# Designs tried in a protein design run: peptides against a protein of PDB entry 4CIC. Part 76

Target 1, 148 residues: chain A of PDB entry 4CIC
Amino acid sequence: KVSTKGHYGVQAMFDLAQHFGEGPVSLKSIAERQGLSEPYLEQLIAVLRKAGLVKSVRGAQGGYILAREPRDIKVGDIIRVLEGPIAPVESVSQDDPEHSLKFDFSVTKSVWEKVKKSIEEVLDSITLADMLKDAEEAQMAQGYMYYI
Target 2, 147 residues: chain B of PDB entry 4CIC
Amino acid sequence: KVSTKGHYGVQAMFDLAQHFGEGPVSLKSIAERQGLSEPYLEQLIAVLRKAGLVKSVRGAQGGYILAREPRDIKVGDIIRVLEGPIAPVESVSQDDPEHSLKFDFSVTKSVWEKVKKSIEEVLDSITLADMLKDAEEAQMAQGYMYY

## One batch from the design tools (peptide; made by RFdiffusion4, then SolubleMPNN)

Design b2_p17_1_s1 (from b2_p17_1, 8 letters changed)
Fold by OpenDDE base, seed 3:
Structure b2_p17_1_s1 (fold): chain B 148 residues (1-148), chain C 147 residues (1-147), chain A 17 residues (1-17)
Amino acid sequence: as target 1 above (148 residues)
Amino acid sequence: as target 2 above (147 residues)
Amino acid sequence: SLSTDDILELVEERPLP
């Protein structure tokens, strides 16, 4: 599972990207549009704010905005903030020093490190601006299906 | 987590690859060499056998062997067998037809599909033979550090 | 930290192939 945190964090950040330049968005409105619980979203936004990806705006029309342009926020940046550094496979360091087990473990570990690197590369290749563009293209394609 | 199943399944299959051509390997010996519980390994091997990646050999020197050469088994093949088909993110089909929610969900889904595809490509690029070669190279490198 | 575990959980919600 993309941790529920990562998944919903990307959704919340994408919602803020869709409203970028329109002013502050309330957590309630994000929660309603993304099908998220408001209390859960508050926790995610608090982390994203601390990481400097989101800003809080105070006042009667207060809420949250992206702290940077959508092009300057990678999906990988969001995931790293919410889930922390991509931990290497915790070597189950069974510190059993005697068994030839260490070698087989190292090769298997290298497989997972390759997978990890591949995921990081993909997530770092996608910005919120790319997601906005993909959304616009999908909406246009859907619009064409209704006019046929 | 690579499911504990996927991780240990790859380890068990790699152990069988290291012994390929030497005859049947006992589950006990694999469990001991891989630090796995024998009952857990039995479950993994049962799945791998049913998928035709492993064969059971009966007799006094019975055990398990790879059903194919190490070059003909991808890591991706092992993972698919143990973890099942990569279920699409179950669209939480909240069948609430009215809310504009469906669109945002589709874009986010596409991100995870790209991640999935990338993982598939990596896992399908690695065979048990590649892992054996990497092991041999690492063992040679370690041998050179002791001299 | 996307533990490799979390990445693989990431992938397990869509089971890695």
Scores: peptide ipSAE 0.120, ipTM 0.789, DockQ to the pose 0.213; fails the geometry check
Fold by OpenDDE base, seed 4:
Structure b2_p17_1_s1 (fold): chain B 148 residues (1-148), chain C 147 residues (1-147), chain A 17 residues (1-17)
Amino acid sequence: as target 1 above (148 residues)
Amino acid sequence: as target 2 above (147 residues)
Amino acid sequence: SLSTDDILELVEERPLP
């Protein structure tokens, strides 16, 4: 499972990217299109807003917009914002000295660091603009399937 | 969190790799060296054995050995055995029809498929022999810091 | 299966610098 936060965060940011330049989008409309609960989306948007990825517009036609162009937002930026503050490493409590898992096994750690680096490289290689392009290409491909 | 299974499974397999060619290693000795509970290790070893990554040796000097040479076991092989195929996004259970999250959003799925592929490539690029070499290099580097 | 949660939790254990 991608953290439900990461998955839904990317989905919500992608919805905002699809409406980029059309004006502010309501949380309700994002929630309806993306199948998200509005309260959960509000929490995600609050984090994304605090990180400067999303802006709130006030008024009767208020809502949210991307704070940057879709090309200037990487998937990696979204994931770092959503996951960075939220998971304190539950430091395995110091208190049970018997399960001092000296996971100081430097080699196993190195394997996971290589995996981490590879994930970061992939997520930093994908922008919201790339996702928009992929969506357009997929819609064109589907459109061709319906006309054949 | 790497699944605790994946992490400890790689750790246990690495311990067996360090003793490869020395004969069978007891579960107790692996558990002690790796800081694992023996019951938990027994479950991991049972899965790894069933998958043909580990062999059991019977007798007074019985225990476990790698079923293959360290160079013939990828970290990806260990992870696939313990965790199954690197699942793409577990389909949120079909059963709650109201939260039919039509996550048919092909584009978001494609992002996670790219991540999955990248992880598989990394894990399939690392063998237990590579890990042994990295451990030797790290020990040499530490040895040079103490002199 | 390394769930993407398991993978992301791997990434989370060390804050990206």
Scores: peptide ipSAE 0.132, ipTM 0.801, DockQ to the pose 0.102; fails the geometry check
Fold by OpenDDE base, seed 5:
Structure b2_p17_1_s1 (fold): chain B 148 residues (1-148), chain C 147 residues (1-147), chain A 17 residues (1-17)
Amino acid sequence: as target 1 above (148 residues)
Amino acid sequence: as target 2 above (147 residues)
Amino acid sequence: SLSTDDILELVEERPLP
């Protein structure tokens, strides 16, 4: 699984993107639409807010909004906030200082670093605006399939 | 993390690639060189053997060899054998047949499918021969730093 | 199978920077 955290974080941010410009959305409304538990969503939103991806609006119509336009939020930005930096392979070598000099050229480490880089490039190439566009295109394609 | 299984599987296959052409290698020798538990390595090798990536040699000098040349084994092949096919996102929709018609165009699903495809492309672009070459280049670079 | 879950576990166990 994308950490249930990463997956649901992207889903919650996408819900906020769909309502961007309509004003603040309640956590309850997001939770209901996205099939998330409200307590779990509160934890995600707290992290996203602290990172400056989401803003809280106070008042009777209080809730949350995207802190930036959908085009200015990458999926990679959301994942980094929720999951943190892709830790480099913890080199097993931390504990023995004398074995530290073995240039642990783990050729295997380089494979995983290439995979990591590829994931980052993909996630940094996708914005919430791209996701909105893809959703609109899919809705239009469905509309055409019902009329044919 | 690459599952501990995927990581150690690639490591064990790379050890066998380094000894390719030298004859069969014992599981004990691989486990000692790669810092793996022998019982865990036995489980990995059993899966890799069943998939035809590794061969067992019988006799007094018995052990394991790569079943193919290092150039003919992709990292992606090893991962697919150990972890299986990248399962499509279990669509939550299996249980309710009436809700099945919602084209659950999970835009979120498409993001993860793009990530999946990118990982597969990377892992399929790297062979055990490429890893051997990278190891040789790194050893040469270390040799030049000592002179 | 790198299930979507396993790829995602690949991503999870090493959070993106």
Scores: peptide ipSAE 0.132, ipTM 0.795, DockQ to the pose 0.124; fails the geometry check
Fold by OpenDDE base, seed 2:
Structure b2_p17_1_s1 (fold): chain B 148 residues (1-148), chain C 147 residues (1-147), chain A 17 residues (1-17)
Amino acid sequence: as target 1 above (148 residues)
Amino acid sequence: as target 2 above (147 residues)
Amino acid sequence: SLSTDDILELVEERPLP
């Protein structure tokens, strides 16, 4: 499982994408729709806001909006904000200063770097706009299944 | 980090690949080379053996060998044995029987399925033989840096 | 930082707590 943060962060951002252009959405409404606790969502939104992916709107109809259009937000951007950089595998070997000189060309490290790169490429290939389109296509497919 | 199991399992299997054709290797020697605890390695090897990736050899020179050639063992095979099937994202919604009917076409689920598929493709594209080759190439590159 | 554990957690259906 994507870290609970990554998963729910993408859900929250997707909810904001679904309401993009409708004005600010309350955290309560996002929490209710996405099955999240409001306190947990507040923490996620605080991080996403600080990273400039979300804007807060003040006033009687206050809430949150996407800071950019859904097409300009990659899933990879959301994950990097919540999880930090998809860090290169911190070499477990940093703790032993004496082994500093071994260019431990860990062939195993190269495997995980390939996996990491592949994940980054996938997540950077998917925008919130792509997710919106996939949702529309799925709703259409469900609609057809009820009419047949 | 790949689960400690996955990471160390791949390391142990790679160690066995490096000694492939030299006969059985003791768990102690693998543990020493890979920086693993012998008890932890015993658990990993037990799983890998049960899955048919490793064979135990009995006798005075007893130990473990790869059950197949390095070219016939994918990293993905090792990971699936240690971690289980890269399970399709269990819909978190299984616990609420009333929400059973929502084909929660979680568009978010589809994102993670794409990530999963990509990981599987990468891990299934790498064999222990590929890892051996990469190790040789790296040793050669290091040798040139010292001259 | 997506640790490789986080990557594997991405792959492992560890039940969300």
Scores: peptide ipSAE 0.123, ipTM 0.796, DockQ to the pose 0.178; fails the geometry check

Design b2_p17_1_s2 (from b2_p17_1, 8 letters changed)
Fold by OpenDDE base, seed 4:
Structure b2_p17_1_s2 (fold): chain B 148 residues (1-148), chain C 147 residues (1-147), chain A 17 residues (1-17)
Amino acid sequence: as target 1 above (148 residues)
Amino acid sequence: as target 2 above (147 residues)
Amino acid sequence: SLSTDDILELVEEEPLP
């Protein structure tokens, strides 16, 4: 389970990347192409807009555009905006004295911190431009399979 | 949210690693040390035992032991047993024809597959022996702060 | 199977109930 927010957020941002430079895209058109509910997409876009990853264009031909070039938006940036900072494992609050014998096994925490760091590194290594390139390569590969 | 199963499973296996070579450990003692409910721990241990990561010892001094040395158990092995194989994002089931226009954007899937692979590599790089060493180093560091 | 939600959930310690 990628958080449904993270998954759909990356899909919506990728749709906007595919239309980058073509002008504003309507939420309806994104929802239709990505198989998202329009109300859910509206919530995602609101968060992404507030974070400065998306811009709204007003008017009859209004909609949304990427606020930055696809190369300047990492998948990690999208996930951090939607999920919040990949939180370090919040230590169980000190407040319940009976649970105070939770040996906060720093060692088990360190395992998850290593996993977290690895996820961050991967997500920060992938831009929307990389995803566009991968899509083009996949389309070319499919096109070649139809011509053979 | 680490799956509660994965988190507690690693804790329980680490407790057994700390007692490796000392004989069988009771579920009660593991539950007490790790702050786990005994019924929940029993379910975890049953899965881990079935997978051959843990052995049960019978008798009055019975309990559980690691089935292998701590160096021969990866964190990835524990997680795979408890969570199953790190699945790629299950593609939302094909069965709802109205959702069939989900462009299964192979590209978005590839992002998550890269993340999955990276997690597997990390979890497969850490053994229970590595965790024991890290615990010893942490205890030494704490001991030095008290002097 | 760790789904990506399970993976992102792996990063968020929910406080134990």
Scores: peptide ipSAE 0.119, ipTM 0.799, DockQ to the pose 0.154; fails the geometry check
Fold by OpenDDE base, seed 2:
Structure b2_p17_1_s2 (fold): chain B 148 residues (1-148), chain C 147 residues (1-147), chain A 17 residues (1-17)
Amino acid sequence: as target 1 above (148 residues)
Amino acid sequence: as target 2 above (147 residues)
Amino acid sequence: SLSTDDILELVEEEPLP
C-alpha cells in the first residue's frame, strides 16, 4: 500500500481537483466524501498548504482550493510533499569496515535506486488532470453499462 | 526502505549467487557477510527454500545453494516469495453505498496499480546474474581508482 | 523520505487504519 499519508493525500487532492473552479471546499465535505477523519485531513491539508499545493480561503464560504490548475500538479509532487523526497535508501551504517559488505550493499542499493526512479517516473507522469479524465471515462463507461 | 525482509532476502540470495558453483554455504557465513542475525536469516531461508529458490544440502559440508542458476532468478521472484504477491490495493470495504466514493477510489487505485506494475517490471528485469555483473564492474572500477 | 520500506509500504497493503 502507498503510505496511508500518500494514499489519502492523493484522494484529498483529487477531491479538490473535482471541485476546481467551484470555489472553496470545506474540510468537512472532503472528509465525508473521502472517508477520512477530519483531524487527519487537517494534518494532510496543513502540509499540502505549506508546500503551496493548496490554498486556504477565509470567509463565510471559506475552505480550501487547489493552488494551481489540476494539470500543473503531478501525483509525484503530492507524494514528495507528504512523504518527503523519495529518500535514497538510508545508508545503513557506513561504518562496517569490511570492503566486501560495502560492495554487496552498493549492488543491492542500485536495485532499489532503479525501483525508486521507476516510481518517480510514473508518479511524475500522472497529473490531477489525468486523474479527472480517467474519472470521466470511467463514469461514461458505467453509464453505458446501465444503458445496455 | 524496501521491507527489511525484501532487502535482506535479496542480499542473502545475492550472497548465494556469489558462491554459486562453490558448493553449499552455511547460514552462519551468509549472516556474517551480510550483517544479518542468524535467526533472522533462518526465517528468510526457510521461506526461500519452501518457494524452491534455495536448496538445503545435508552433511558435514552442508548448507544452502541456489536452486537455479543466478540468471534464472529474478529479484521480482525473491520479493514475491518474501512479501507475497504485490497485493492489489485491498479494496477498502466495498460496502460504502455512495457511488461517488467508489469512483474516486477506483481512480486513485489505478495510480497505485500503475506504480505497482512499474515496480514489477523493474524487479522482473533484474536477475541475480545481472547483480553479479554489476558487482564485477564495480570491483573493476574500484581497482582502477587505486592505481 | 520515501525509504525503500516506504516504497514497499507503498506496495504492501498496510491495513487501512
Scores: peptide ipSAE 0.112, ipTM 0.796, DockQ to the pose 0.171; fails the geometry check
Fold by OpenDDE base, seed 3:
Structure b2_p17_1_s2 (fold): chain B 148 residues (1-148), chain C 147 residues (1-147), chain A 17 residues (1-17)
Amino acid sequence: as target 1 above (148 residues)
Amino acid sequence: as target 2 above (147 residues)
Amino acid sequence: SLSTDDILELVEEEPLP
């Protein structure tokens, strides 16, 4: 499910953002922190690397880093890389010639296009830097709850 | 998949909206117009009826009608009925007790909650009456392209 | 309950079966 790839991809990228500037992170360490299978994470990281969002570092302390600063990576960029272009409703041109009058319900298509656009706008409004800030604020809020 | 039920449910409700005021529509006629299997449509209509969005009419000219005017039915109402409450990401509490430190990535959850809210706002902004108007405008635009 | 997975699936055109 594209949803699972997107979800875990954002988690993996967020883990790399939390370690940004600390050097390369091993896939094993990401998998352990995020509760992901290492083989599944390898597939996600391969896609993200090919898209230029992640960089592999070779050596004894090798691993992965973000290829760009957290502020320069939108959640929408991660999702589009993992899911592909959020294709507009490809009219399933099932070439079944007999069901000719597929009312191309342009109106129902328009509803889903509006939903799609709204999702894209939200995901493009959130960077990994925004997520880091939200995490820091949440940790501070938890820290304050322990001091009361 | 939730997507398929939502999609076909909106199509079926829109078909009933197009025939609103003309009397009861048969499931067969909806299925034929919308390219749906009649058995699948029966399941959708049963859910929509139970939710009070559709009414069954009995008799020789029996069938289904919208239970409310098209302006009083949001697309979001249809989706929520068919898909259930858009629950926040149930943390897949896979009760695998050994993977204890599931960092409840509250931050990633917040991203998806923002997406959810945005979808709800869009779907709640569109009524079946808005869809009817858009269809009329589209038909007029096609009519003008033929002249 | 629409999971995140379900929400993203709503936007994905599943090929009609």
Scores: peptide ipSAE 0.115, ipTM 0.791, DockQ to the pose 0.132; fails the geometry check
Fold by OpenDDE base, seed 5:
Structure b2_p17_1_s2 (fold): chain B 148 residues (1-148), chain C 147 residues (1-147), chain A 17 residues (1-17)
Amino acid sequence: as target 1 above (148 residues)
Amino acid sequence: as target 2 above (147 residues)
Amino acid sequence: SLSTDDILELVEEEPLP
């Protein structure tokens, strides 16, 4: 599961990236564009704001903006804020203090750690700016398909 | 969450790899060594058997064996059998037929597809033989810490 | 099928019961 939280969090952050420099965006407008419930989006934005990825702007034209430029926000940053650190496989440290010295070299744990590391590397390699560029390239490609 | 199913499935397959060539292993003995419930392990082994990753041996010394050598079983093969293909992100295809032509280039979908591909590459790069080797190297390293 | 949901399920450690 890209937790529904991670998935929608990335969508909401990407919506804010698309409107970066246009001023504050209302939660209602993000919810409408991204097909999200406004109450759910409020919870996501509250977490993202607390982490300093978004800023709240007050006033009649108030709303939310990215706190940093799209190039300075990794997808990995968004996921870590919403889901926490990609949990190391909780070694079931059975806190049995007497068996504590079994270096439970779980070879299986090492497999999942490799998977985790690979996910982190991918998510840290993608910025909101990269996503904006990919969206622009896709729009251009669609434009060319209509002219052929 | 490596699904509990994927995690325990890899553990059970690794146990069978450690006993490869020693003959059939009982589900009870795997469950005891891996800390798994026997009924849960029975479900996992049934799926793995149906996929041809394990064989059932009948008789008084019956049990299960790997169907292939440890080098010929990838962790990715085990996960695909237990969890199915790494699902394409279910595009919420709103079955609204009139809006069907929006190539919903979900840039967000492409991110998750990259993550998926990366996971597949990692899991397909690791065999049960690689895991056996890593276990042996770790045992040797522990032996050197005691001297 | 590691759905997007399954991929992050791979990352979310459920506490063992």
Scores: peptide ipSAE 0.123, ipTM 0.794, DockQ to the pose 0.191; fails the geometry check

Design b2_p17_1_s3 (from b2_p17_1, 6 letters changed)
Fold by OpenDDE base, seed 4:
Structure b2_p17_1_s3 (fold): chain B 148 residues (1-148), chain C 147 residues (1-147), chain A 17 residues (1-17)
Amino acid sequence: as target 1 above (148 residues)
Amino acid sequence: as target 2 above (147 residues)
Amino acid sequence: SLPTGSILELVEEEPLP
């Protein structure tokens, strides 16, 4: 499962992408549109800001903007920032020396590395611009269904 | 992250694949080789047995065997049995009506569906027989480094 | 029923301090 953090992080970044070029968006407005708690969104935005994916604008009309164009932000970039390296297997903490997985069978590791690579390739193939395009296409398709 | 359950389940099934055709393997011997607690392995094996991936053999030389040939068991089959359907996104439980993600934006869902499909394709492309072959190749490569 | 942890359990929520 993509963590709730990764999922909501992508949603929040997508909301900022939808408003890209319109100026700064308030956390409150993002939280309301995305169905997120404002405190939770503040934590996500803090991480995304520190990673240079989001910028804060100060002032009465202050808020947040994407730090880069939607085409220059991959879903993989967002996930790596929020969740760290895409690791498909929980590293059993090396710290219990007795439960040292003595036979870290290279073969089982290789299976998970293949899964990792596949996830990375997918997430790195999707930009926020691709998501915007998909949203526009979906809205047009819905609009056509209401006009029939 | 693949759950510890999925990871250890694949390891236990791989151990049974390595001994396929040699007769039943004791849970104790699997646990020792794979670095698993025997009680934890019992739980995994119970699920795998119920799903028809493993068979129990009774008697003094009793234990467990693969229920199918290694070539007929995909890693994806093991994972689906242990973890259920490959769902890349935790379905935020629809049960909290107040936190109904009203805007399940079809777009975000489509991203995760693409990830799901990609994971399924990889896991369904790898059999226990492929893993056995990879292990043999790795052992041969190590053997050549010691000469 | 063992909670079927879904495959991509990404990072354990480090307990918020």
Scores: peptide ipSAE 0.036, ipTM 0.808, DockQ to the pose 0.129; fails the geometry check
Fold by OpenDDE base, seed 2:
Structure b2_p17_1_s3 (fold): chain B 148 residues (1-148), chain C 147 residues (1-147), chain A 17 residues (1-17)
Amino acid sequence: as target 1 above (148 residues)
Amino acid sequence: as target 2 above (147 residues)
Amino acid sequence: SLPTGSILELVEEEPLP
């Protein structure tokens, strides 16, 4: 399952993509549109800014913008920044050192590595520009349903 | 992430696959080989048995066997039994009904649906027989390093 | 410290019922 952090991070970045070229967007306006608490969004944006995916703009019309064009930001980039490396299994090894799975179940590990690779390929194949296009297509399809 | 439950479920089913055709395997022997607590394994096996992936054999040589051949059990079947449907995102909707994401972010949902589909395709492409083959190949490769 | 939850939350061991 994608964490709430990854999910909301993609939502916040998608909101910034929808407003790309319109100037800086306030955290308050992103939080209101995305249904996020402003303090939670501040934490997400701080991480995304530190990773160079978002820029802060200062001034009376200050806020945040994408640091790159929507086509140059993959969903996988957002996720790696927020979550770290896509891990298919938590290494059980961290919390119980005694149950260090001494069995290098190389075979079961290989199954999860295949899952990891598949997730990475999907997330690296989707840009914020692809998401913008999908949103436009969905709006057009809904618009056509209202006219029929 | 595959939960610990899913991971250990696949390990337990793989152990039963390695002993397929040798007769019933005791829970104790599976637990010892897989590094699992016997009580935890009992719970996993109970779920897998109820789903018809494992059979219990009664008697002095009693234990558990795969209910089907290793080629007829996908990793995806094991995961669906233990975890339920592969959900890409926890429905945030259960714990905070007030923050019901009223925004049907159909676009963000579609990203996670693509991830889900990709995971399902991978897990449904791998059988316990494929895992047995990979284990044999790995053992042969290690055997060649010792000579 | 924000829990660096990996995208794939390990569903915490819901205590087996």
Scores: peptide ipSAE 0.033, ipTM 0.810, DockQ to the pose 0.560; fails the geometry check
Fold by OpenDDE base, seed 1:
Structure b2_p17_1_s3 (fold): chain B 148 residues (1-148), chain C 147 residues (1-147), chain A 17 residues (1-17)
Amino acid sequence: as target 1 above (148 residues)
Amino acid sequence: as target 2 above (147 residues)
Amino acid sequence: SLPTGSILELVEEEPLP
């Protein structure tokens, strides 16, 4: 499973993408729209800000904005910031050098490396701009279903 | 991360594939070769047996064998048996129908569905026979480095 | 019963400091 952190981080970043160019969005408004607790969102936004994906704007209409255009932020970038490197398998401690286990370990490791690479390729192929487009297409499709 | 259950399940099934055609393998010998606890392996093998991926052989030389040829067992089959359906995201409870959250949820869900599909495609593209071949190729490559 | 994990284990939320 994608971690709750990764899932909600992508949701929060997508909310900021939907409001990109409209000015700063309050954490409260993101939390309300995304069904997130405000304290949890504060923690996510702090990490995303430190990574340079989000900027804070100060003032009475202060809040957060994307630090880059939606097209310049991959889902993979968000996940790597929040979860770290996509590790498909925990490194079982390499500590016992003597056992013949090294070889079987290498083959099973290669399976998980293939899975990792596939996940990375998918997540790096999707930008926040792609998600915005998919959202717009889905809204249009729903709108047409009400007119038929 | 792949669950420890999935990881060790694939290792145990791969060990049985390496011994395919040699007769039944004891759980003890699999546990020793794969660095697994025997009680943990017993639980894994029980699930794999119930799913029809492994057979038990009774007798003094009793143990376990693959129920199918290595070419007929995908890594994806092992994982689905041990972990259930590959779910990239926990279904956050659909329970709150009123909030505008449904749409954003749909787009984010589609991202994770793409990830799911890619994982399924990879795991369903790899058989235990492919793993045996990769092991043989790696052994040959190591043998050539000593000459 | 071994917990049915999903392949992608939920990376345990390290508590954000």
Scores: peptide ipSAE 0.037, ipTM 0.804, DockQ to the pose 0.105; fails the geometry check
Fold by OpenDDE base, seed 5:
Structure b2_p17_1_s3 (fold): chain B 148 residues (1-148), chain C 147 residues (1-147), chain A 17 residues (1-17)
Amino acid sequence: as target 1 above (148 residues)
Amino acid sequence: as target 2 above (147 residues)
Amino acid sequence: SLPTGSILELVEEEPLP
């Protein structure tokens, strides 16, 4: 399961992508649209800002904007910032230093590395711009179904 | 993360694959080789047995065997048995019935479905026989580095 | 420290009884 943190982080970044070019968006408005608690969103935005994916704008119309264009932000970038490296398995191996020396050529480890690589490839293939396009296509498809 | 359950389940099944054709293996011997607690392994084996991936053999040389050949067991089959369907996102949406009616054409949901599909494809592409082959190749490579 | 949520939390480990 994508952690709640990763999931909501992608939602918040997607909300900012939908408003890209409209100016700064308040955390309150993002929280309301995405069904997030404002305190939780504040924590997510703080991490995303520190990583340089989001910028804060000061002033009466202050808030947050994407730090880069939607096409220049991959879903994988968001996930790595929020969750760290995509690790499909908790490395059980860190806590037992004595068993560390067996080259546990764990064929099982290679399976999980293949899974990791596959997830990374998928998440790095999807940008916020791709997500915007998919949303537009879905709105158009829904509009056509109401006219039939 | 593959749960500890999924990870250790694949290890236990791989141990049984390495001994396939040698007869029944005791849980104790699997636990010792795989670094698992015997009680934890007993729970895993019970689930795998109920799903028909493992058979119990009774008698003085009793224990467990794979129910199918290693080539006929995918890693994905093991994971689905132990963890259920590969779900990349906790569906947050079950608890709020009122917001259920928005076709949350959540573009975000489609991202996670793509991740799910990718994981399933990988895990369904790897059999216990593929893992055995990879282990043999690694042993040969290590043997060549010592000469 | 925000808990490093791993992406693929498949199963909440039901606490072993």
Scores: peptide ipSAE 0.034, ipTM 0.810, DockQ to the pose 0.490; fails the geometry check

